# Designs tried in a protein design run: peptides against a protein of PDB entry 5D63. Part 55

Target 1, 292 residues: chain A of PDB entry 5D63
Amino acid sequence: SLRRGIYHIENAGVPSAIDLKDGSSSDGTPIVGWQFTPDTINWHQLWLAEPIPNVADTFTLCNLFSGTYMDLYNGSSEAGTAVNGWQGTAFTTNPHQLWTIKKSSDGTSYKIQNYGSKTFVDLVNGDSSDGAKIAGWTGTWDEGNPHQKWYFNRMSVSSAEAQAAIARNPHIHGTYRGYILDGEYLVLPNATFTQIWKDSGLPGSKWREQIYDCDDFAIAMKAAVGKWGADSWKANGFAIFCGVMLGVNKAGDAAHAYNFTLTKDHADIVFFEPQNGGYLNDIGYDSYMAFY

## One batch from the design tools (peptide; aimed at target 1 W207 D215 H256)

Design b2_p23_6 (made by RFdiffusion4)
Pose (drawn by RFdiffusion4):
Structure b2_p23_6 (pose): chain A 292 residues (1-292), chain P 23 residues (1-23)
Amino acid sequence: as target 1 above (292 residues)
Amino acid sequence: FKSVPISEKARLEAKAHAAIAAL
């Protein structure tokens, strides 16, 4: 089963993503194929998949930017029916916004079926051009047609996954305790994490004993990332990944506060120095506390 | 970057716990 999370959904035949046109919140805004840039935030192309209770392999798909839902127009089973963004809720009983998502016959890509119509999300004619029509279409679960096959590229981690990445890190103090604050996190590319640090004003902040020292920088960065999350996205039910750690050096005589993020493959943590914007695999301190 | 001596540990922890409580 596809796990709850945030996904960039890529057609298996051509490198087009499912894109809510112009990120518009208007009802009926077309969902189309569009090119994308890896290792960036693709602002119109991120979808929060919310599992439906007791309805196997079925979800709502909420565009992260607009807060609107993937909707099969009037639930029609006619091939070519429009797939648009529409107002809705995470756990709706409206079948126009319910999607059964299971692995295709290639075992890697998925097919997306409307719960009401039993038709599939289809990149019409396999068109790779920006703005290509995506529609509901007749189809089967097992066929190889790439027009109806989609890679769900996971862009978020659960709290359990973030905890696992931290636990595998070699720079964790024996007294380490972590404090988990949310359940599902959008993992940022370093390019975006850095842009938030720049936009927070921290690059210009001076170190001052106690009144603006390492803890102040680290907490400020976390707060800046939290503000960025709420100001940038309309969908609810997730948080942005940015941790704060306190650590001690090998000699046991100095402590430091700093931030951390995750690697692209989501398996490991990387430390971030908020005083200077640097990313480090070893910051010189072993973490005895973290909150994220 | 700059850090603090270990004697500041209790201060760092107090600020960190206060930041968690403010969320």

Design b2_p23_6_s1 (made by RFdiffusion4, then SolubleMPNN; from b2_p23_6, 12 letters changed)
Fold by OpenDDE base, seed 1:
Structure b2_p23_6_s1 (fold): chain B 292 residues (1-292), chain A 23 residues (1-23)
Amino acid sequence: as target 1 above (292 residues)
Amino acid sequence: SKDLPISELPRMEARFQAFIASQ
């Protein structure tokens, strides 16, 4: 079963992703196929899948950027019916915005079926061009047509997954305490994380005793990421992953505050030094406590 | 300097706890 999360949804046949045209929040904005760049934020191509309670394998799909939802126009079962962005809510009962998402016959990709019409999200003719039509189309779960098969590349982690990644890290103090602030976290590529750091002004900040020392840097980075999240995305129900950690050095005579994020595979954490923008697998401290 | 003396740990923890509580 597909987990709640933020996904980049890529066609199984061609290098095209499900894209909300121009990221527009207007009702009726076309959803189209569009090229994407791996390991980057594909701004108009991120979708929050929210599972509907008590309706098996059924979700709403909220565009992260626009805050609007994937919508089958008039819920029509006609092949070629437009799929658009439209205002909605995460737990709507509107069948135009309810999508049953299950594994395809190949066991890796998914098919996306409209709950009401029973038609499938289709990259029409497998067109790989930017702006290619995505529409509702007749089909079956067992068909192998790649026009209706989609890879769901998970771009977020649950709080539990983040906790697990932290727990397996070897640099944890025996009395480590972690505090989880949110339920789902968009995990940024390091390049984006670094850019936020640069834009925050922290690279030019001077370490000063008491007035601006290590915990100020670490908190400032988290604040910068938080602001970036608030300014960048209209969807709700998720946070941007940026941890703050308090650690003690091996000698036990110094404390340090720093940041951390998740590795690309979401299985491990990597430490981030907000005083210099460096990423380290071992920052030289044992984690005493953290929040994220 | 990058880090702080261990004597600052309680203060730092308290600050973190205050931040957490404010969320």
Scores: peptide ipSAE 0.446, ipTM 0.920, DockQ to the pose 0.822
OpenDDE base, seeds 2, 3, 4, 5: peptide ipSAE 0.446, 0.443, 0.444, 0.439; ipTM 0.919, 0.919, 0.918, 0.917

Design b2_p23_6_s2 (made by RFdiffusion4, then SolubleMPNN; from b2_p23_6, 14 letters changed)
Fold by OpenDDE base, seed 2:
Structure b2_p23_6_s2 (fold): chain B 292 residues (1-292), chain A 23 residues (1-23)
Amino acid sequence: as target 1 above (292 residues)
Amino acid sequence: SKDLPISRLPEMEARFEAFIASV
């Protein structure tokens, strides 16, 4: 079954993603096919899938940028019915905004069926052009039509998944104390993470004993990422991944505070030094306390 | 990068705990 999370949803037939046009929050904004750039934030193409309690394989899909929801216009079962962004809530009972999402017959892609109409989200004619129509269309779960098959590229991690990645790292001390502040985390590409670091002013900040030293740098980075998240996205129910750690060096005579994020595959952590913007697999410290 | 003497670790922990408590 599909897990709660943030997804980039890509057509199985052509290199096109489900895009909310212009990221607009207006009711009736078209959802369209659009090109995307791998390993970047595709701002209008991220969707938070929220599972509906006690309704098998059924979700709402909230656009991260606009905060609006995928909506089948009038819940119509007619082929070619528009799929739009529309105001809603994560746990709505409106069948226009409820989507049953299950594996297709190929076992890799998903199909997205409207709960009420039983029609499927369809990239009309498999059109790969920017702005191509996405509509509700008749179909079945077992047919092989790539216009109705979608790859769900997971862009987030749960707190548990992040904790598992931390636990696997060889530089984590056995008495590790982790503090989890949120439940679901958008994982940023390093380029975006670095840009936030640059925009924070930290590259120009001077290390000063007690006044502004390593813990201040690490906390400032965490704050900068938090602010970036709040200013960038209208959807709720997720955070931006940015960790803070304390560690002790191998000699046991020095302590350091630093940041960390997740690798592209979300399986491991990578350390980030906020004093110089460097990414390291080994920062030279054994970490024993963290929060994110 | 610049770290701190181990003697400053309790102070660093206190700052982290204060931050966590504030959210």
Scores: peptide ipSAE 0.352, ipTM 0.890, DockQ to the pose 0.914
OpenDDE base, seeds 1, 3, 4, 5: peptide ipSAE 0.351, 0.345, 0.350, 0.347; ipTM 0.892, 0.889, 0.890, 0.889

Design b2_p23_6_s3 (made by RFdiffusion4, then SolubleMPNN; from b2_p23_6, 16 letters changed)
Fold by OpenDDE base, seed 1:
Structure b2_p23_6_s3 (fold): chain B 292 residues (1-292), chain A 23 residues (1-23)
Amino acid sequence: as target 1 above (292 residues)
Amino acid sequence: SKDLPISRLPEMERRFQEFIASV
């Protein structure tokens, strides 16, 4: 079954993703096929899938940028019915905004069925052009039409997955205490993480004894990421991954505070030094405690 | 990067705990 999370949803037949046009929050904004750039934030193409309790394999899909929801216009079962962004809530009972998402017959891609109409999200004619129509269309779960098959690329991690990644790191051992602050985390590409760091002013900040030293840098980075998240996305129910770690050096005579994020595959952590913007697999400290 | 003497560890931990409590 599909897990709660943030997904980039890509057509199985052509290199096109489900895109909310212009990221607009207006009711009736078209959802269209659009090109995407791998390993970047595709701003209008991220969808938070929220599972509906006690309704098997059924979700709302909230556009991360606009905060609006995928909506089948008037819930119509007519082939070619528009799929749009529309105001809603994560646990709505509106069948226009409820989507049953299950594996297709190929076992890798998913199909997205409207709960009410039983029609499927369809990239009309498999059109790979920007702005291509996405509509509700008749179909079945077992047919192989790639117009209705979608890859769900997970862009977030649960707190449990983050915890597991941390636990696998060879520099996380001994007297480690981790504190989890949220349940689901959007994982940023390093380029975006670095840009947030640059925009925060930290690169120009001067290390000063006690008044602005390593813990201040590390906390400031987390605050900057948090603010970036709040300013960038209108959806709720997720955080941006940015860890703060307190470590002790190998000699045991010094402590340091630094940041960490997750690798692209979400399987490991990478350390980030907020004093210089460097990414390191080994920052030279053994973790004492962390929060994220 | 600049680290701190180990003697500052309790203070750093306190600051972290305060942050955790405030989120």
Scores: peptide ipSAE 0.350, ipTM 0.892, DockQ to the pose 0.905
OpenDDE base, seeds 2, 3, 4, 5: peptide ipSAE 0.340, 0.342, 0.342, 0.340; ipTM 0.890, 0.889, 0.889, 0.889

Design b2_p23_6_s4 (made by RFdiffusion4, then SolubleMPNN; from b2_p23_6, 14 letters changed)
Fold by OpenDDE base, seed 3:
Structure b2_p23_6_s4 (fold): chain B 292 residues (1-292), chain A 23 residues (1-23)
Amino acid sequence: as target 1 above (292 residues)
Amino acid sequence: SKDLPMSQLPRMEARFQAFIASV
């Protein structure tokens, strides 16, 4: 079953993603096919899938940018019915905004069925052009039509997945204690993470003994990422991944505070030095405490 | 050891020795 998370949803037939046009929060904003750039933040193309309790394989899909929800217009079962962004809530009972999402017959892609109408989200005619119509359309779960098949590329991790990534890292001290701040985390590309770092002013910040040293840099980075998240996205129920670690060197005579994020495949952590903006697989310290 | 929810921080903080970050 599809896990709760943030997804980039790509058509199985053409290089097009499900896009909320202009990221607008207005009711009735068209959801369309649009090109995307891999390994970047595709701002209008990220969807938080929230599973509905006690309704198998059924979700709401909240656009991360607009905070509005994928909505089948009037819940109509007619082929060609518009799919739009519309105001809603994560646990709505409105069948216009409830989507059953299960694997297609190919075992890799998903189909997205409206709970009420039983029609499927369809990239009309498989049109790869920007602004191509996405609509509800008749179909079956077993049909191989790529117009109705979607790859769900997970852009987030759960706290459990983050914990697992940390646990696999060799640079963890035997006394390690980790503290989880949130439940689900959008994982940023390094380029975006670096840009936040730059915009925070940290590149121009001066290290000063005790008054503004490693812990201040690390916390400032965490705060900058948090603010960026709040300022960038209208959806709730997730955080932006940026960890803080306290570590000790192998000799046990020096301690450092630093950041960490996740690798592209979400399987490992990478250390980030907020004093210089560097990414390192080995920062020279073993973490005895983290919060993320 | 499992990482702890933030809500458990006060219960665990005093249970281990930490180092002062200084570099």
Scores: peptide ipSAE 0.115, ipTM 0.724, DockQ to the pose 0.053
OpenDDE base, seeds 1, 2, 4, 5: peptide ipSAE 0.017, 0.102, 0.094, 0.097; ipTM 0.573, 0.703, 0.694, 0.706

Design b2_p23_7 (made by RFdiffusion4)
Pose (drawn by RFdiffusion4):
Structure b2_p23_7 (pose): chain A 292 residues (1-292), chain P 23 residues (1-23)
Amino acid sequence: as target 1 above (292 residues)
Amino acid sequence: FKSVPITEVPRLEAKAWAAIAAS
């Protein structure tokens, strides 16, 4: 089963993503194929998949930017029916916004079926051009047609996954305790994490004993990332990944506060120095506390 | 970057607990 999370959904035949046109929140805004840039935030192309209770392999798909839902127009089973963004809720009983998502016959890509119509999300004619029509279409679960096959590229981690990445890190103090604050996190590319640091004003902040020292920088960065999340996205039910750690050096005589993020493959953590914007695999301190 | 001596640990943790509580 596809896990709850945030996905960039890529057609298996051509490198087009499912894109809510112009990120518009208007009801009926077309969902289309569009090119994308890896290792960036693709602002109109991120979808929060919320599992439906007791309805196997079925989800709502909420565009992260607009807060609107993937909706099969009037639930029609006619091939060519429009797939648009529409107002809705995470656990709706409206079948126009319910999607059964299971692996295709290639075992890697998925097919997306409307719960009401039993038709599939289809990149019409396999068109790779920007703005190509995506529609509901007749189809089967097992066929190889790439027009109806989609890679769900996971862009978020659960709290359990973030905890696992931290636990595998070699720079964790024996007294380490972590404090989990949310359940699902959008993992940022370093380019975006850095842009938030720049936009927070922290690059210009001076170190001052106790009144604006390492803890102040680290907490400010976490707060800046939290503000960025709420100001940038309309969908609810996730958080942005940015941790704060306190650590001690090998000699046991100096402590430091700093931030951390995740690697692209989501398996490991990387430390971030908020005083200077640097990313480090070893910051010189072993973490005895973290909150994220 | 700058760091603090070990004696500042209580201070660092106080700020960290306050930040967690505000969350």

Design b2_p23_7_s1 (made by RFdiffusion4, then SolubleMPNN; from b2_p23_7, 10 letters changed)
Fold by OpenDDE base, seed 4:
Structure b2_p23_7_s1 (fold): chain B 292 residues (1-292), chain A 23 residues (1-23)
Amino acid sequence: as target 1 above (292 residues)
Amino acid sequence: MKDLPISELPRMEARFQAFIAAS
């Protein structure tokens, strides 16, 4: 079954993603097909899937940018019914905003069925153009029509998954202690992570003994990422992944504070040095403790 | 980059713990 998380939802037939037009929070904003750029933040195309308790395979889909929810207009079962962004809540009982999401017959893509109408999210005519209509349309779970099949590219990790990635890293002190601050984390591409670092002013910050040293840099980076998250997204229920670590060098005579993020496949961590913006698989320290 | 002497580790840990507690 689909896990709670943030997804980029891509059509199985054409290189088009489910896009909330202009990222607008207005009720009735069209959800459309739109081109995307791999390995980037596609701002209007990220959706938080929140599973509904005790309703099998059923979710709300919150647009990360707008904070509004995927909504089948009037819950109509008519083919061609508009799918729009609309105000809502994660655990709504409104069937217009409840979506049963299950694997398609191909075993790789998903179909998105409105809980009430039993119609499916459809990229009308498989149109690959920007702004192409997405609508509710009649269909069946076993139908092979790519207009109604979607790949769910997971863009986030759970705290448990992050913890697992950390646990796999060889540069952990024997007495490592990790502290989890949130439940679900949007994982940024390194380019975005770096841009946040640049925009924070940290590249211009001078290391000063006691006044502004390594732990200041590491905490400042986390604060910058947190602020970026707060300023960038209207949806709730997730954080931006940015870890802080305290490590001890191999000689055991020095301590350092630094950051870390996850690799593209979310399976490993990569260390980030906030003093110079570098990414390293081995930062030269064994992680003593961390929080994220 | 610059790090700190190991003698600073307790202070650093305490600061991190304070941050964690406040989060």
Scores: peptide ipSAE 0.446, ipTM 0.923, DockQ to the pose 0.868
OpenDDE base, seeds 1, 2, 3, 5: peptide ipSAE 0.445, 0.445, 0.444, 0.445; ipTM 0.923, 0.924, 0.923, 0.923

Design b2_p23_7_s2 (made by RFdiffusion4, then SolubleMPNN; from b2_p23_7, 14 letters changed)
Fold by OpenDDE base, seed 3:
Structure b2_p23_7_s2 (fold): chain B 292 residues (1-292), chain A 23 residues (1-23)
Amino acid sequence: as target 1 above (292 residues)
Amino acid sequence: SHDLPMSQLPRMEARFEEFIAAS
């Protein structure tokens, strides 16, 4: 079954993603097909899927940017019914905002069925143009129509997945203790992570013995990412991934504080040096403490 | 205004001595 997480939802037939138009939080804002750029944030096209307890394969879909929810207008079963952003809650009982999401017949893509109407989210006519209509439409689970098939590209990791990525990294000290701060983390592209670093002022910060050294840089980066998250997204229930580590070198005569994030495939961690903005597979230290 | 060679960082980070001594 689909896991709780943040997804970029892409049509299986054409290079179009499910987009909340202009990222508007107004009730009735159209959800449309729109082009996207791989390996970027795609601001209006990220959706938090929250599984409904005790309702198999059923979710709410919260737009990360607007904080509003995917909503089938009036819950109508008529083909062509608008799908819009609308205010809601993660665990609503409103069938207009409940979506059963299961694998399509191809075993890779998903279909998105409205819980109440039993119609499917449809990119009307497979239109690849920006602003193309997305609507509820009649269909079946077994139908191979690409207008109703969607790839769910996972843009986040659970705390457990992050923990697993850390655990398989060779630069972890035998005394390592990790502390998990949140449950689900949006993983940023390096370009975005770097931009946050730049905007934080850290590139212009002067290293000063003890008063502003490695730990200050690492914590400042963590704080900057947190602030960026709070300022950028209206949805709740997730964090932005940015870890802090304390490490000791192989010789055992030096220690360092630094950051880390996840690789593009989310399988590994990569170290980030907040003093110079560098990404490293080996920062020269083995971590004995992390929080993320 | 801050540009230190990466090679200098370990030498400049003489911190967490308690952990180093105990490890």
Scores: peptide ipSAE 0.034, ipTM 0.621, DockQ to the pose 0.083
OpenDDE base, seeds 1, 2, 4, 5: peptide ipSAE 0.014, 0.020, 0.021, 0.028; ipTM 0.518, 0.581, 0.544, 0.568

Design b2_p23_7_s3 (made by RFdiffusion4, then SolubleMPNN; from b2_p23_7, 14 letters changed)
Fold by OpenDDE base, seed 1:
Structure b2_p23_7_s3 (fold): chain B 292 residues (1-292), chain A 23 residues (1-23)
Amino acid sequence: as target 1 above (292 residues)
Amino acid sequence: SHDLPMSQLPYMEARFQAFIAAS
C-alpha cells in the first residue's frame, strides 16, 4: 500500500511528471505532463498523498506548491475529462478529489483511479511534451498501458523513518535523546539545503564567544529552513527536514551544536556544519541530543 | 572555533529544550 507522503509522480512510459500548471492555486488550473530535473526541487510537481481513513488505498493528492488538490472535473467518467487543481481538504468526501492508488500489473508503477468515476489518470497519447494533457480515461487495473502507469518517487520521510535513520548512525551517544517535532518531512537535496544556508546570511556570520556560537549557528540554520518552507509551499501537514544536534567530542571535553539532514536514499543522516556549510558523514562528535 | 567547553553543555541543552517546548 502507498504510504502517506510527498511524491514526485512520473509517467512510466516517458520522462514526464504530473505538473500543476504554473503552480497556480486557481480552481480549474490544468494538471499537465511536464519534464523534470532529477535530484532537484520540481516545484509544481510535488504531491502530498493523504490516505483516507477506512477507505482502502484511497487518497487525496495535494499539490505542495499551490495547496490545491487533484480534481477530476465534474467527476465525469467520460474519457478525456480534465484533471485540474481545485480547492479542497485533505480528508474530503468529494469523490472528484478522491483517488484510489494501487500497484499496476508490473508491480512497480501505480495506477491512479478516481474513486467516483473509476476512470484513471492518463497522460493522453503518452505525450512527453511540456503541457501535455492529463485526463481521466477509461481503463482497468490489469492493463499495461503506460499512459496510465505512474512511478511514485517518495520525496519525504515519516518521523519514524527519520528516527530509524538516526538510530542506525554510529555516532550517537549512549544517552542520546531525540525529539520529533513533526510527522512528515520533505527531504531536500543537498544543493537546495546549501542554497538556503547561503541565503540565510550564515556564511558571513562571525563566530563570537557566547553571543553567537555553535548553538546559534545551528538554530539559525533550522530557522532559515523553516522560513524557506513556510515561504515556499502553501500546503500544510508536513515540515522540511532539518535537524539540530548537540554532540560531545571523542575526548569528552568539548561540546558542539550542528545540523543534519538525510541522505538521498533516506536511509542515513549526514551531518551539516552551519559554520562552514560542510557535509560530513562523521562530524567528529557523538550525538548527545537532537531535535528535528 | 567550533567547540565549547563541557561546562556549556547544560546551557545548550536547556536552550534546545526551550526550543523543543515552544515548537
Scores: peptide ipSAE 0.329, ipTM 0.882, DockQ to the pose 0.804
OpenDDE base, seeds 2, 3, 4, 5: peptide ipSAE 0.328, 0.324, 0.326, 0.319; ipTM 0.884, 0.883, 0.882, 0.882

Design b2_p23_7_s4 (made by RFdiffusion4, then SolubleMPNN; from b2_p23_7, 12 letters changed)
Fold by OpenDDE base, seed 4:
Structure b2_p23_7_s4 (fold): chain B 292 residues (1-292), chain A 23 residues (1-23)
Amino acid sequence: as target 1 above (292 residues)
Amino acid sequence: MKDLPISKLPEMEARFEAFIAAS
């Protein structure tokens, strides 16, 4: 079954993603097909899938940017019914905003069925143009129509998944102590992570003994990412991944604080030095304490 | 980049714990 998480949802037939038009939080904002750029933050195209307890394979889909939810207009079962953004809550009972999401017949893509109407989210005519209509449409689970098949590309990790990635890193000390602050984390591309670092002013910050040294840099980066998250997204129920670690060098005579994020495949961590903005697979320290 | 002498580690750890507790 589909896991709770943030997804970029791409059509199986054409290079188009499910997009909330202009990221608007207004009720009735059209959800449309739109082009996307791989390995970037597609701002209006990220959806938090929240599983509904005790309702098999059923979710709400919250647009990360607007904080509004995917909504089938009036819950109508008529083909061509508009799919829009609309205010809601993660665990709503409104069938207009409940979506059963299961694997399609091809075993790779998903179909998105409205819980009430039993119609499917459809990229009308498979139109690849920006702004193409997405609507509820009649269909079946076994139908091969690519207009109703969607790839769910996971853009987030659970705290457990992050913990697993940390645990398998060869530079983590055996007595590692990890502290988890949140449950689900949007994982940023390095380019975005770096941009946050740049915008924070850290590149211009001077290392000063005691008053502003390595732990200050690492915490400042964490704070900058947190602020970026708060300022960028209206949805709740997730955080932006940015870890802080404390480590000891190989010689055992120096301690350092630094950051870390996850690799593109979310399987490993990569260290980030907030003093210079560098990414390293080996930062030269054995980490024994972290929080994220 | 610059790090700190190992003697500063307890202080750093305490600071991190304080941050975590406040989060």
Scores: peptide ipSAE 0.379, ipTM 0.904, DockQ to the pose 0.900
OpenDDE base, seeds 1, 2, 3, 5: peptide ipSAE 0.378, 0.379, 0.376, 0.379; ipTM 0.903, 0.903, 0.902, 0.903

Design b2_p23_8 (made by RFdiffusion4)
Pose (drawn by RFdiffusion4):
Structure b2_p23_8 (pose): chain A 292 residues (1-292), chain P 23 residues (1-23)
Amino acid sequence: as target 1 above (292 residues)
Amino acid sequence: SIPSMTRAYLDSRAASYLAAYQS
């Protein structure tokens, strides 16, 4: 089963993503195929998949930017029916906004079926052009037609996954305790994590004993990332990944506060120095506390 | 070189931070 999370959904035949046109919140805004840039935030192309209780393999798909939902127009089973963004809720009983998502016959890509109509999300004619129509279409679960096959590229981690990445890190103090604050996190590319640090004003902040020292920088960065999350996205039910760690050096005589993020493959953590914007695999301290 | 702080200091400060984030 597809796990709850945030996905960039890519057509298996051509490198077009499912894109809510112009990120518009208007009811009826077309969902179309569009090109994308890897290792960036694709602002109109991120979808929060919320599992429906007791309805196997069925979800709502909420655009992260607009807060609106993937909706089969009037629930029609006619091939060519429009797939648009529409107002809704995470656990709606409206079948126009319910999607059964299971693996295709290639075992890697998925097919997306409307729960009400039993038709599939289809990149019409496999068109790779920006703005190509995506519609509901007749189809089967097992066929190889790439127009109806989609890679769900996971862009978020659960708290359990973040905890696992931290536990595998070699720079964790024996007294380490972690404090988990949310359940699902959008993992940022370093380019975006850095842009938030720049926009926070921290690059210009001076170190001052106690009144603006390492803990102040680290907390400020976490707060800046939290503000960015709420100000940038309209969908609810996730958080942005940015951790704070306190650590001690090998000699046991100096401590430091700093931030951390995740690698692209989501398996490992990488340390971030908020005083200078640097990313480090080894910051010179073993973490005895973290909150994220 | 980036200055460092004592562990006791950071722990004292962290108590309030963590409480704010858990509230």

